# Peptides against a protein of PDB entry 4M9S, part 127

Target 1, 135 residues: chain A of PDB entry 4M9S
Amino acid sequence: SRGLVGVECITPYSYKSLAMALQRCVEVLSDEDRSALAFAVVMPPGVDIPVKLWSCVIPVDICSNEEEQLDDEVADRLKRLSKRGALLSGKRMPVLTFKIDHIIHMFLKHVVDAQTIANGISILEQRLLEIGNNN

## One batch from the design tools (peptide; made by RFdiffusion4, then SolubleMPNN)

Design b1_p30_2_s4 (from b1_p30_2, 13 letters changed)
Fold by OpenDDE base, seed 1:
Structure b1_p30_2_s4 (fold): chain B 135 residues (1-135), chain A 30 residues (1-30)
Amino acid sequence: as target 1 above (135 residues)
Amino acid sequence: SAEEERRRRENLEAMERTRELLREAVEKAR
């Protein structure tokens, strides 16, 4: 998983303690949850994003081509991330959405591999264009 | 490296380009 290489966080954070805490939080994640967190960087911070749109960028290996199962698996990963402090904030009503915090987003922009970010952006753009053309 | 810095800058620009598409998709999903 090239996404979150333990790169020495040259964190512009005056707060070495926060960077260290976040790093520890990331280190204890499963590989799949850590991968999901890496791709979360492509989402704009502070915006409630519905699970359907998260599914455009969160990598899920499902045996079924059923779109419904994809959303459920993505939701489960995002729910687990939301339980790890301020990584994500979830809302269940009226539609299930998740939001990335600005501080977490800034952290991820520095620690996630640049190529991983580029790939995630490309995938997101392609999926959004497909959604726009099919509707 | 200079290459990594360039890529990170390009990523920031690309993220800005996707914002409008994402906004439209979010509104449609509501």
Scores: peptide ipSAE 0.471, ipTM 0.901, DockQ to the pose 0.037
Fold by OpenDDE base, seed 4:
Structure b1_p30_2_s4 (fold): chain B 135 residues (1-135), chain A 30 residues (1-30)
Amino acid sequence: as target 1 above (135 residues)
Amino acid sequence: SAEEERRRRENLEAMERTRELLREAVEKAR
């Protein structure tokens, strides 16, 4: 991920080139991974978010009601995204977290469907309130 | 469209509102 971290969009051309590269990266994702990436836009950039909180917005089709399995499935998706260049950055210690970078976040805010973003925000708010009330 | 632009503005505002809730949740999850 080191190559994109230093890319300041100094020129419109550089930004366009970066956007094209990111678009190509997104196009080769599976539908599930692309969906996960789309919902990543609702997270603030530059923050290490625990997998448990990612599970609030990442859509998964799981037959089990076990929360542990949900987190594992979400983690697998996020791990795949983290292997796709600078899409996400994973950190294992002290707990497994993932972070979206500012550049990727800025890109996603422009290309992800506005209704998808709205849905993701709504879901996140609801689930965060539920978590807050259970503590 | 004007509708899409409105929705995008609303999304930005909503994202800001969720930040505090997320901050609290992050601290509890650590």
Scores: peptide ipSAE 0.465, ipTM 0.901, DockQ to the pose 0.036
Fold by OpenDDE base, seed 2:
Structure b1_p30_2_s4 (fold): chain B 135 residues (1-135), chain A 30 residues (1-30)
Amino acid sequence: as target 1 above (135 residues)
Amino acid sequence: SAEEERRRRENLEAMERTRELLREAVEKAR
């Protein structure tokens, strides 16, 4: 199956100033975008990751047989996240990529549910192995 | 909880294991 069931990022309500600001940013996200952000924690910070690989862990409700449609939906979510401050940084050229910042990543490691992270890692690993075997 | 803390440690280790696979995949996708 492509994608994951969306899991919300749960943030504690008591945080220091920076964390509080980030929490507020997360709270105003749609459920879908917040889920995408939650699963972004499985990506290494500071690395430009192609959308194709993001699609391995970003949950999407739209089921399509076309991989391009999946990537487009994922890209749209990540683009929205990139417009929310420093949550993500997008690059369009040469290939559409997104990067999670170290600060955001650190925040997410603390506030995203541990089981959600575990699931995301497991699925990412599985899908990466599948990609590797198919090439 | 203690179980959650254990899981978080395991997640950190798992993330490191997946890192190499991701690196290879990133290179192929470029």
Scores: peptide ipSAE 0.471, ipTM 0.903, DockQ to the pose 0.038
Fold by OpenDDE base, seed 3:
Structure b1_p30_2_s4 (fold): chain B 135 residues (1-135), chain A 30 residues (1-30)
Amino acid sequence: as target 1 above (135 residues)
Amino acid sequence: SAEEERRRRENLEAMERTRELLREAVEKAR
């Protein structure tokens, strides 16, 4: 298997311009959508992830929402993010999934607070273990 | 800071540990 070392020759200029554009996109988000985007960094880039699994890490006020509406609320947030440039890409078929691209993930990995990332990973791991034990 | 750099490295390692669990969960969700 030839490992295509894809030299993504992102010119420093292209990277800087992209970072500035992404920063502007982040600044105009609501606090809730910005929080959702921050926690999206814990997902592996380039993988189509079902909404059910996104709901493990996307923060939603459970006190105000019925558990049955959790996936719908998460889906709405991810859909809004997908409409903001290249932040996320969504697929409706066969199952509703969202994917974070490598470029966006690389940006978030550097701008999101390290403790926030740590918390998100811990939450994801805990939820995945719970799902695995209940099946 | 050196502590922040350590935390970021630990995060990368932790993300790799969750990959297998996530893959299994994705397969079950299909």
Scores: peptide ipSAE 0.464, ipTM 0.900, DockQ to the pose 0.038

Design b1_p30_3_s1 (from b1_p30_3, 18 letters changed)
Fold by OpenDDE base, seed 1:
Structure b1_p30_3_s1 (fold): chain B 135 residues (1-135), chain A 30 residues (1-30)
Amino acid sequence: as target 1 above (135 residues)
Amino acid sequence: SAEAARRAQIVAQALAGLQANLAKLREREA
């Protein structure tokens, strides 16, 4: 599976232990959920992000191009991630949002491959620009 | 409505956060 690499960090023992635990959580994810988690690295940690904006970077390749259906699929993946070791934090009201915590984000910065990060940045920039132009 | 305004605020804050973070990431790549 591309996107998340099993890279060990030279960090304090507490972080190293946590990283190993998180790595195990990543390994048991489906390929699709693991890919979604990888692209979460380009999101700002600690910010509640609406699903619509998550869909700007989360790859969905097995559903129709209808925006509503894409959002639903993205939401399902993010929900699964939120239930797996609290990799994400979800809120339903007033709008469905998901947030990546700083500690998880820091982990992802070390284990997500550079190409995935670069691609995620480019895709997100492009799609945000498109949203801005359509408003 | 107040609820609609709150939703709009969340979106606006998210967009601002995304843009700011992207700017930081670009600086790291340079």
Scores: peptide ipSAE 0.591, ipTM 0.918, DockQ to the pose 0.027
Fold by OpenDDE base, seed 3:
Structure b1_p30_3_s1 (fold): chain B 135 residues (1-135), chain A 30 residues (1-30)
Amino acid sequence: as target 1 above (135 residues)
Amino acid sequence: SAEAARRAQIVAQALAGLQANLAKLREREA
């Protein structure tokens, strides 16, 4: 995973404390959770995204091919991110969704590797195409 | 039902947002 490893960036934030807090939050994440956060950069900020659509881009290493288990694993990661410094905002009703805030998204755009962004775009496009073909 | 309509709207908005954002990102890469 290329996403957020060893990243140092100059942020456009007026308040250095916020940038520092975000960096600290990222540093203490597991590799898997940090990877999930990195790929969140390809999501539109301020939009409530259902877990199923998050699963199109969040990489999961599981043996089971069951879609439900995939969604559950993705949901768990996103839940952890929502608890750690409110990196994401979760809603349970009427359907479980997660949203990336504009501030967090702006931060990610500065720290996530360009290749990771490119990969995320390609993966998401392909998965959405597959979903569309199944409809 | 009203609840079903809400769910459908959330999905529709999400898909629209994703597609629009992808188009924007691809334009940036081209």
Scores: peptide ipSAE 0.588, ipTM 0.918, DockQ to the pose 0.026
Fold by OpenDDE base, seed 5:
Structure b1_p30_3_s1 (fold): chain B 135 residues (1-135), chain A 30 residues (1-30)
Amino acid sequence: as target 1 above (135 residues)
Amino acid sequence: SAEAARRAQIVAQALAGLQANLAKLREREA
């Protein structure tokens, strides 16, 4: 299985009740939004990340072929996640950014499968290299 | 402009954070 583990994890997470609430919140997400949330595990917690950089790791399989709309579609997913409690925090100005909370990040570290984490790392590294080469 | 400078700073901070976090994640895998 890819992404978030569907089974409740047993973790030393100190806030069990919060973990349960988060698990329930994750379960009601669409497959695409849940996948996006899973890949958020490779983002640094507490850092405002511009949508452009989120698009480096968020998989978008059903987006339009127009590159110009990629960021918009990624933003839509992140916006939906931000509406689900404390999963993400969005900021519109001066640039649209999203950040993952430390507590949520800690939760994801225990519920996202190792392969997804590994893939996310590889994808992000590759995309960042490409951005660096194009500057 | 001050606004443009702030936007650039946000991007720079994000990139730095991403790189640092990637290094940390690699250490966990190794």
Scores: peptide ipSAE 0.592, ipTM 0.918, DockQ to the pose 0.028
Fold by OpenDDE base, seed 2:
Structure b1_p30_3_s1 (fold): chain B 135 residues (1-135), chain A 30 residues (1-30)
Amino acid sequence: as target 1 above (135 residues)
Amino acid sequence: SAEAARRAQIVAQALAGLQANLAKLREREA
């Protein structure tokens, strides 16, 4: 799958047992959910991020092309991730947000391919500029 | 409303965090 290849899952993560557990969690994800998780690497760990902002980095090609449904699709993916080994932490109120923990983020930095990280950064920067211009 | 203000604060914090993280990520690329 894009962003998380098998070779990259072999990580020098200092906590071997945790790395193995996380790798197992990643392996059972759908391609779409795994891609979403990969792009979570560009999010700041420990920060509650609204779904709208998550949608800035989650690939559109893995979601419905209907603009009005994109946020919902992103939310569904993130919700599934939050239920799978607590890869993310979700909050519903006052705004639906998701947060990546530092330990998970650290793992992703080791297993997500460099190109995906670079692309995610570029996409996020661009989308934030667009949001900033609109607001 | 107070809730609206709280929502706005969450968004503001998220944006600030995103920008700060982007700066860190760019530093790692360099």
Scores: peptide ipSAE 0.589, ipTM 0.918, DockQ to the pose 0.028

Design b1_p30_3_s2 (from b1_p30_3, 16 letters changed)
Fold by OpenDDE base, seed 5:
Structure b1_p30_3_s2 (fold): chain B 135 residues (1-135), chain A 30 residues (1-30)
Amino acid sequence: as target 1 above (135 residues)
Amino acid sequence: EEEERRRREIVERALRGLRESLEELRRREE
């Protein structure tokens, strides 16, 4: 099951034209990138989030469990998303961060299914706990 | 030192935001 509702979904989103455009953009994404975007819903909008924290919510199944490699893969996905219009905004300095805009976040809240949101929260909580214990 | 301080500030801000976002999401699911 996809984390995002299909393009034909009916949402109460106030920006209908933008929603349709975004839905089309989502449709053309790879499954991995679309999944990454879906999990962005758990991130606070308007905040520059370091890649390390993004890696807490974006699942990576294709690379090793090495933290550095995971971060690199996550970064690559987020970079691709940042090149897809207004989906994400990336900054390289002083540290690599990505930010989700309020409008995009609002869109995601309506189109991402409840199970995906719940999973994202659960994953994030688990990873944050692990990070906290290691520090 | 200045760069490290900036990095810490970014992380701290992000963590605060995450906490707030999670709380909001939980409230909406209930």
Scores: peptide ipSAE 0.397, ipTM 0.859, DockQ to the pose 0.029; fails the geometry check
Fold by OpenDDE base, seed 4:
Structure b1_p30_3_s2 (fold): chain B 135 residues (1-135), chain A 30 residues (1-30)
Amino acid sequence: as target 1 above (135 residues)
Amino acid sequence: EEEERRRREIVERALRGLRESLEELRRREE
């Protein structure tokens, strides 16, 4: 939840208005949703990412022992984010995926703290290794 | 079978993207 809390949007981009709008959107998010958004920074922009892969980086406080429950919770968070402006774009077919836009991604890179980014990368790498080894 | 193929392609593309992104992010942190 720390990743976006209290961070003022300082972007060198001409999209000051967009940055302000995005900041407002971030401020009204729940801690959980804000955290999810923060970790979206580690995702490649413009790529449709399956929920299962999102679950590798999105922190879930309630550790469900079941992977299925984890995916559902992550999906719910991402769905909420997708409904709030242009934070994420969701697709249901052929599989449920979410995509972060380049503009949003650039915004996040500036407002998400370095530690959160580092943590997200670390978590993702670990989870991907686990998935890869299990396949 | 076609649907399964499409699903696999999406996952593979996503994984490639993730890998590339991670590599880029790592390079920027160094």
Scores: peptide ipSAE 0.445, ipTM 0.875, DockQ to the pose 0.028
Fold by OpenDDE base, seed 1:
Structure b1_p30_3_s2 (fold): chain B 135 residues (1-135), chain A 30 residues (1-30)
Amino acid sequence: as target 1 above (135 residues)
Amino acid sequence: EEEERRRREIVERALRGLRESLEELRRREE
């Protein structure tokens, strides 16, 4: 899956320095964390999203079939991203949620591959259908 | 544009569903 691979920053940002800083931040991430960040583009910016919804789109290569373990792994990745400058904002109460900022989302929209975005949408749609059918 | 619309619709639906679930859980704790 094509995540944020070697992206040249062509951004509409007035300040090239911000785009460069974000690019540097992305480059130092692990492959797994970078992939998670890429799929964050599918989420609505400025909205606190529960980990359960994040787990629908964040790819995990090796996970147990247990939903709880999946959520924990996803949460750990998102927590690591939240420790990086302005990538995500986490809240523990009332439920564990993460939010992507508008500025970061705008950056991702320009640098994340179109196929990755399309895949993320498809994955999310499929997972939501599965959840709906199991209710 | 179509992909963006599709994204918004899916996310909005998901968020509504999650909200309802959370509300239900909260009511059970009361």
Scores: peptide ipSAE 0.267, ipTM 0.770, DockQ to the pose 0.019
Fold by OpenDDE base, seed 2:
Structure b1_p30_3_s2 (fold): chain B 135 residues (1-135), chain A 30 residues (1-30)
Amino acid sequence: as target 1 above (135 residues)
Amino acid sequence: EEEERRRREIVERALRGLRESLEELRRREE
């Protein structure tokens, strides 16, 4: 099951036109970028999230075990998303962060598979625990 | 030093937000 469903988004919100536009944006994404976007649903909207934390939920199939390389790969994906329909907003200083907008987040909540959401939650919780234990 | 402080603040804010978001999402999935 793919993280994002390409089906028409019917929401109780007055964003039909926007939803259609977003759907088109999602459809043209690579599978990798679309997956990254799907997992963005677990992030709090409107909050600048460091790449390190994004890397906790965004799956990377081919990378070394080095955290820095993982972060770089994740950052590249997020950067691509930020350039496509403003799906994300990136900030470079003082640390590289990405933020999901409320509107985008709302869209994702309706189009992302429940299983993807559940997985994202589980993965994030696990990774956060690990980070906490290492600090 | 100021940059490090700012970095920490961003992380802390993010973590708080994440925790709250996760709690909300969990409630919706249950």
Scores: peptide ipSAE 0.456, ipTM 0.880, DockQ to the pose 0.029; fails the geometry check

Design b1_p30_3_s3 (from b1_p30_3, 11 letters changed)
Fold by OpenDDE base, seed 4:
Structure b1_p30_3_s3 (fold): chain B 135 residues (1-135), chain A 30 residues (1-30)
Amino acid sequence: as target 1 above (135 residues)
Amino acid sequence: EEEKKREEEIVKRALEGLRENLAKLREREA
């Protein structure tokens, strides 16, 4: 997957240990989870985002005729990420949401490749447009 | 109904945040 594979952690963080820890967390992720994390860079930090909206940007390799199934897969990935060094923060009530904090987001800005960021923006814009049209 | 309202509000806030962030990202790229 594009985004974080083989990327060295270069951050402006004064806390080098944090950056290194995050890099280690990223390196042990599966390709799918790492990809999901990479695309989190296009999410607004500090905002609780429902899973269905995460699914607008998180790539899912498995084709499903049911949107709910896709959301479930995305949720699983995000849950795994939330368990890995608090890469994401999950809330279960009233609806399942995930949030990326500012520190992690800043880290991602420096380690996610520009093409992945661009792709994420384009994908998200397109999906939001579609949602808007469906509403 | 209250729960539904809460969920809708969360979605609304999220969408707003997403759109605003996208605008910022585009501005940065321009």
Scores: peptide ipSAE 0.632, ipTM 0.927, DockQ to the pose 0.028
Fold by OpenDDE base, seed 1:
Structure b1_p30_3_s3 (fold): chain B 135 residues (1-135), chain A 30 residues (1-30)
Amino acid sequence: as target 1 above (135 residues)
Amino acid sequence: EEEKKREEEIVKRALEGLRENLAKLREREA
């Protein structure tokens, strides 16, 4: 969860109280959930993203090599984030998706470590390339 | 079958959004 740990909330937000509230939400997350939130910064805000595509960037440390199990673990993390200060918005039907809000995304752009962002971009590019080549 | 169609459309839109956003992110890094 290197991406958000120890980061001070210094943002150009007009509403300092909002930034502080978001910082508190981040601080109480588990390491795994905080890591997942950090990588959400590379997702397009306002777009419903299926869990299988979230799994392209969300790191899963302890699980089986089965793809279905990986998706379930990612889904659980995203569900917890959606319940914690509405950091994400989930939809259940027709397929489980999660969306990051523009305000939350803006916050993440200012607080997530630059290296984490770079890593997330590289990982996502590679995974999408693989998906494209298999079509 | 209709459910499958809806899922495919969601995936398609998501993939398009992801690729477009990646291009923007790379532009900012350069």
Scores: peptide ipSAE 0.630, ipTM 0.927, DockQ to the pose 0.028
Fold by OpenDDE base, seed 3:
Structure b1_p30_3_s3 (fold): chain B 135 residues (1-135), chain A 30 residues (1-30)
Amino acid sequence: as target 1 above (135 residues)
Amino acid sequence: EEEKKREEEIVKRALEGLRENLAKLREREA
């Protein structure tokens, strides 16, 4: 199975307009979507990342033997995030990708717990090594 | 074929970005 177990993302920032808006967006997310957003902190900001690579760190509770099913679930979560403010930027052509911008990434760096970040790094490294070894 | 090449390039760039970012993140943890 692919993915991680995420933790809720809560921010103490409430005095800046942007922080307030982001906080409101995060608060109304489902636990799954919030976890997906949290793990975006380990992604490089400003880079269009294909869904299959997002799936390396996005936690999925249901195990599936089919990679396509996992990617579809991840894609759905990322699509929802992209529709809530400017959390993510999606691009469909030529391949479905999602990108986190620097502003959102900076926000996440301050609100995502250290353990989630550490876990995300470790798992992403492992998944990328596996991909590399299989090529 | 051209579309395939474009997709492969996107994946390649993403992988490079991910690996580079991971290296930076590990350095910050140490």
Scores: peptide ipSAE 0.631, ipTM 0.927, DockQ to the pose 0.028
Fold by OpenDDE base, seed 5:
Structure b1_p30_3_s3 (fold): chain B 135 residues (1-135), chain A 30 residues (1-30)
Amino acid sequence: as target 1 above (135 residues)
Amino acid sequence: EEEKKREEEIVKRALEGLRENLAKLREREA
């Protein structure tokens, strides 16, 4: 199971104008997209992450056991986030990847609740362990 | 095949980044 997520509206982020803009962006997201964004906090900023690895932590409520379907759903969420401006940066070649910017990541570290972060870490660690064991 | 190599490199970098970041996050929690 995937952990619950929450993004707080109040932040001590130093860049007030940017923080306000980001907060507004977060507020208008769907619950599923907001959840995906929250878990992005456990991703390394500035690194192009393939969708399959995003799927290790992004929660999906209903999906078949086929990895491709999971990836498609995750990709859709991440694509929507990338269209919100600086939230994520997508690349399609040679493989679809998404990257969280350092500035956005700093924002998330301040607004994502500690429990969500902890859950994300735990989930990601578990998934990576499984990947390692399968190889 | 060149694309495959590039993809593998991207995955490798991503995995490395993920593991390093997780280590940092755990250190912060301690």
Scores: peptide ipSAE 0.633, ipTM 0.928, DockQ to the pose 0.028

Design b1_p30_3_s4 (from b1_p30_3, 17 letters changed)
Fold by OpenDDE base, seed 2:
Structure b1_p30_3_s4 (fold): chain B 135 residues (1-135), chain A 30 residues (1-30)
Amino acid sequence: as target 1 above (135 residues)
Amino acid sequence: SLEEELQKKIVEQALAGLRKNLAKLREREA
């Protein structure tokens, strides 16, 4: 499977101690949560992004096909990520949003495989086009 | 309402950020 490193590896990340800590944090994630984190690499760092927009790129189980169920599942994954090494930061009011920090984002750019990044870009572009056409 | 307007603003700002970031990502791929 593609996404994030499931095993410790050497990276060119400049913050070596932080990189090692983050790698260990990623290793203990479930496969689904790790996949969700991988796709966060295509999000702009430091921007509060509503769950609805996260759901445009976060892969979900095929059994969850209703929009309401999708948003709930995505929210749960993002909440778990926010509780593990502060991989994300959540804001509950006025609307539930999550953002990725610049440092975490820089880490992801070094460890997420190129194919996952490419896929994430394509998926997000397509979903945003659909949203734009519906407005 | 003020709450609805604020929510709308947050979504709009997020969308703008996403589009801007996507443009940057495509530039890196080229």
Scores: peptide ipSAE 0.585, ipTM 0.913, DockQ to the pose 0.028
Fold by OpenDDE base, seed 1:
Structure b1_p30_3_s4 (fold): chain B 135 residues (1-135), chain A 30 residues (1-30)
Amino acid sequence: as target 1 above (135 residues)
Amino acid sequence: SLEEELQKKIVEQALAGLRKNLAKLREREA
């Protein structure tokens, strides 16, 4: 499978109006969706990222499913995030992509734990290296 | 096809953005 299993987002910051609103949105997410949101912190804000590349960093439990099914699971999580407090912006055409906005990204930088960020960076670097070697 | 070209372009742009951002993130950690 893809991603890192067992990583969660920590959101202790709660004094600014924006932070409070986003904190409430994060708290009502499932553990899986919250984990997906946490790893969005390693994505560049304002860039349309295909689901295939999101799947490089979104934590998904190891399963016997086909790779395509794993991408579908990631897509479902991202779709839910896009419909919950506009945490992400999705586009279906020409291909399915998702984008994190600057304001949400800034929030995540403050609330996602350092270890999660470090892990996300390492995972993404490794995946991109593999992709690069195959091109 | 046109669709394939568009998909390729989007992936390439995304990859460029990801690599640039990774470099920035590593600099911040140092």
Scores: peptide ipSAE 0.582, ipTM 0.912, DockQ to the pose 0.029
Fold by OpenDDE base, seed 3:
Structure b1_p30_3_s4 (fold): chain B 135 residues (1-135), chain A 30 residues (1-30)
Amino acid sequence: as target 1 above (135 residues)
Amino acid sequence: SLEEELQKKIVEQALAGLRKNLAKLREREA
C-alpha cells in the first residue's frame, strides 16, 4: 500500500513510545484499513465527521456506486480503526461520526507520503464541489 | 424535529471544518 509504507516517523521524545505503538498498530492493519487511515490525514483533527463525509476521501475498490453500500463499507473500516489502538474516536448518536485526535493526526502527518496527501486533497475537493452543487 | 436539526448542524459544522482545513493544506503545497 502506497500511503504509509517507507517513512519513519520523527516524533518528539515525549511521544516516542506512543509513536512506536502506533507504528505497530499500522503494520498489522489490512491494506484497505491502512489506506483508510492514511487518508484520514486530510481530515481536520478534533472534528466529529459523519461517515458520509469520510466516504468522500476513503478509497473503495469493490463497492458499487450506491451511496448506502459505500457508507456501510466505509463505516466498517472506520469502526475497525477505532477498535485498533483507538486510532479514531467513534460516536453513534445522534449520527455515526468519527474523529481523529491531534496526536494521531500528528503521527500521520509524519508517516503518510506526500503523494497520498496530494491525492486525498484532490479527491476531497472534487467530492465537496459535487456536494455543494447538488445542495 | 430536534434530532433532524441536530444532524443538520453536525454536517454543516463538519463541512465548514473540511473546507477550512483544505484551504490550509493547499497553502502548504504552494
Scores: peptide ipSAE 0.584, ipTM 0.912, DockQ to the pose 0.027
Fold by OpenDDE base, seed 4:
Structure b1_p30_3_s4 (fold): chain B 135 residues (1-135), chain A 30 residues (1-30)
Amino acid sequence: as target 1 above (135 residues)
Amino acid sequence: SLEEELQKKIVEQALAGLRKNLAKLREREA
């Protein structure tokens, strides 16, 4: 499956121990949660992003096409990620948002495959154009 | 309401950030 590449994390950063810890966290994730984490690489680090916007890039293959159900599923995945080694930071009030930390984002830049990144960029770009045209 | 205003602001800020980041990502890909 596409998404996170390599069991061995080789980063040019001086945070080798942290990278190894993060890799362990990634390895224990379900395929669905790991996929969601991979697409977080296309998000700007340090920005609180509403679930609605996360849903633009997080793939959901099991749920119905109903928007509310999709958002709930995405939220559940992101919540699990926030509990697993603080891969994401969630805020519930005033609106449910999640953000990726800079250190996690740097890690993902090196372990997420190029095709996943490219796909994420294309998908998000398309969705944002649609949102912009509807405003 | 105050909550609605905050929600709107958060969405707008997020959108701005996403667009800016996408531009950077495309530049790196090219």
Scores: peptide ipSAE 0.586, ipTM 0.913, DockQ to the pose 0.028

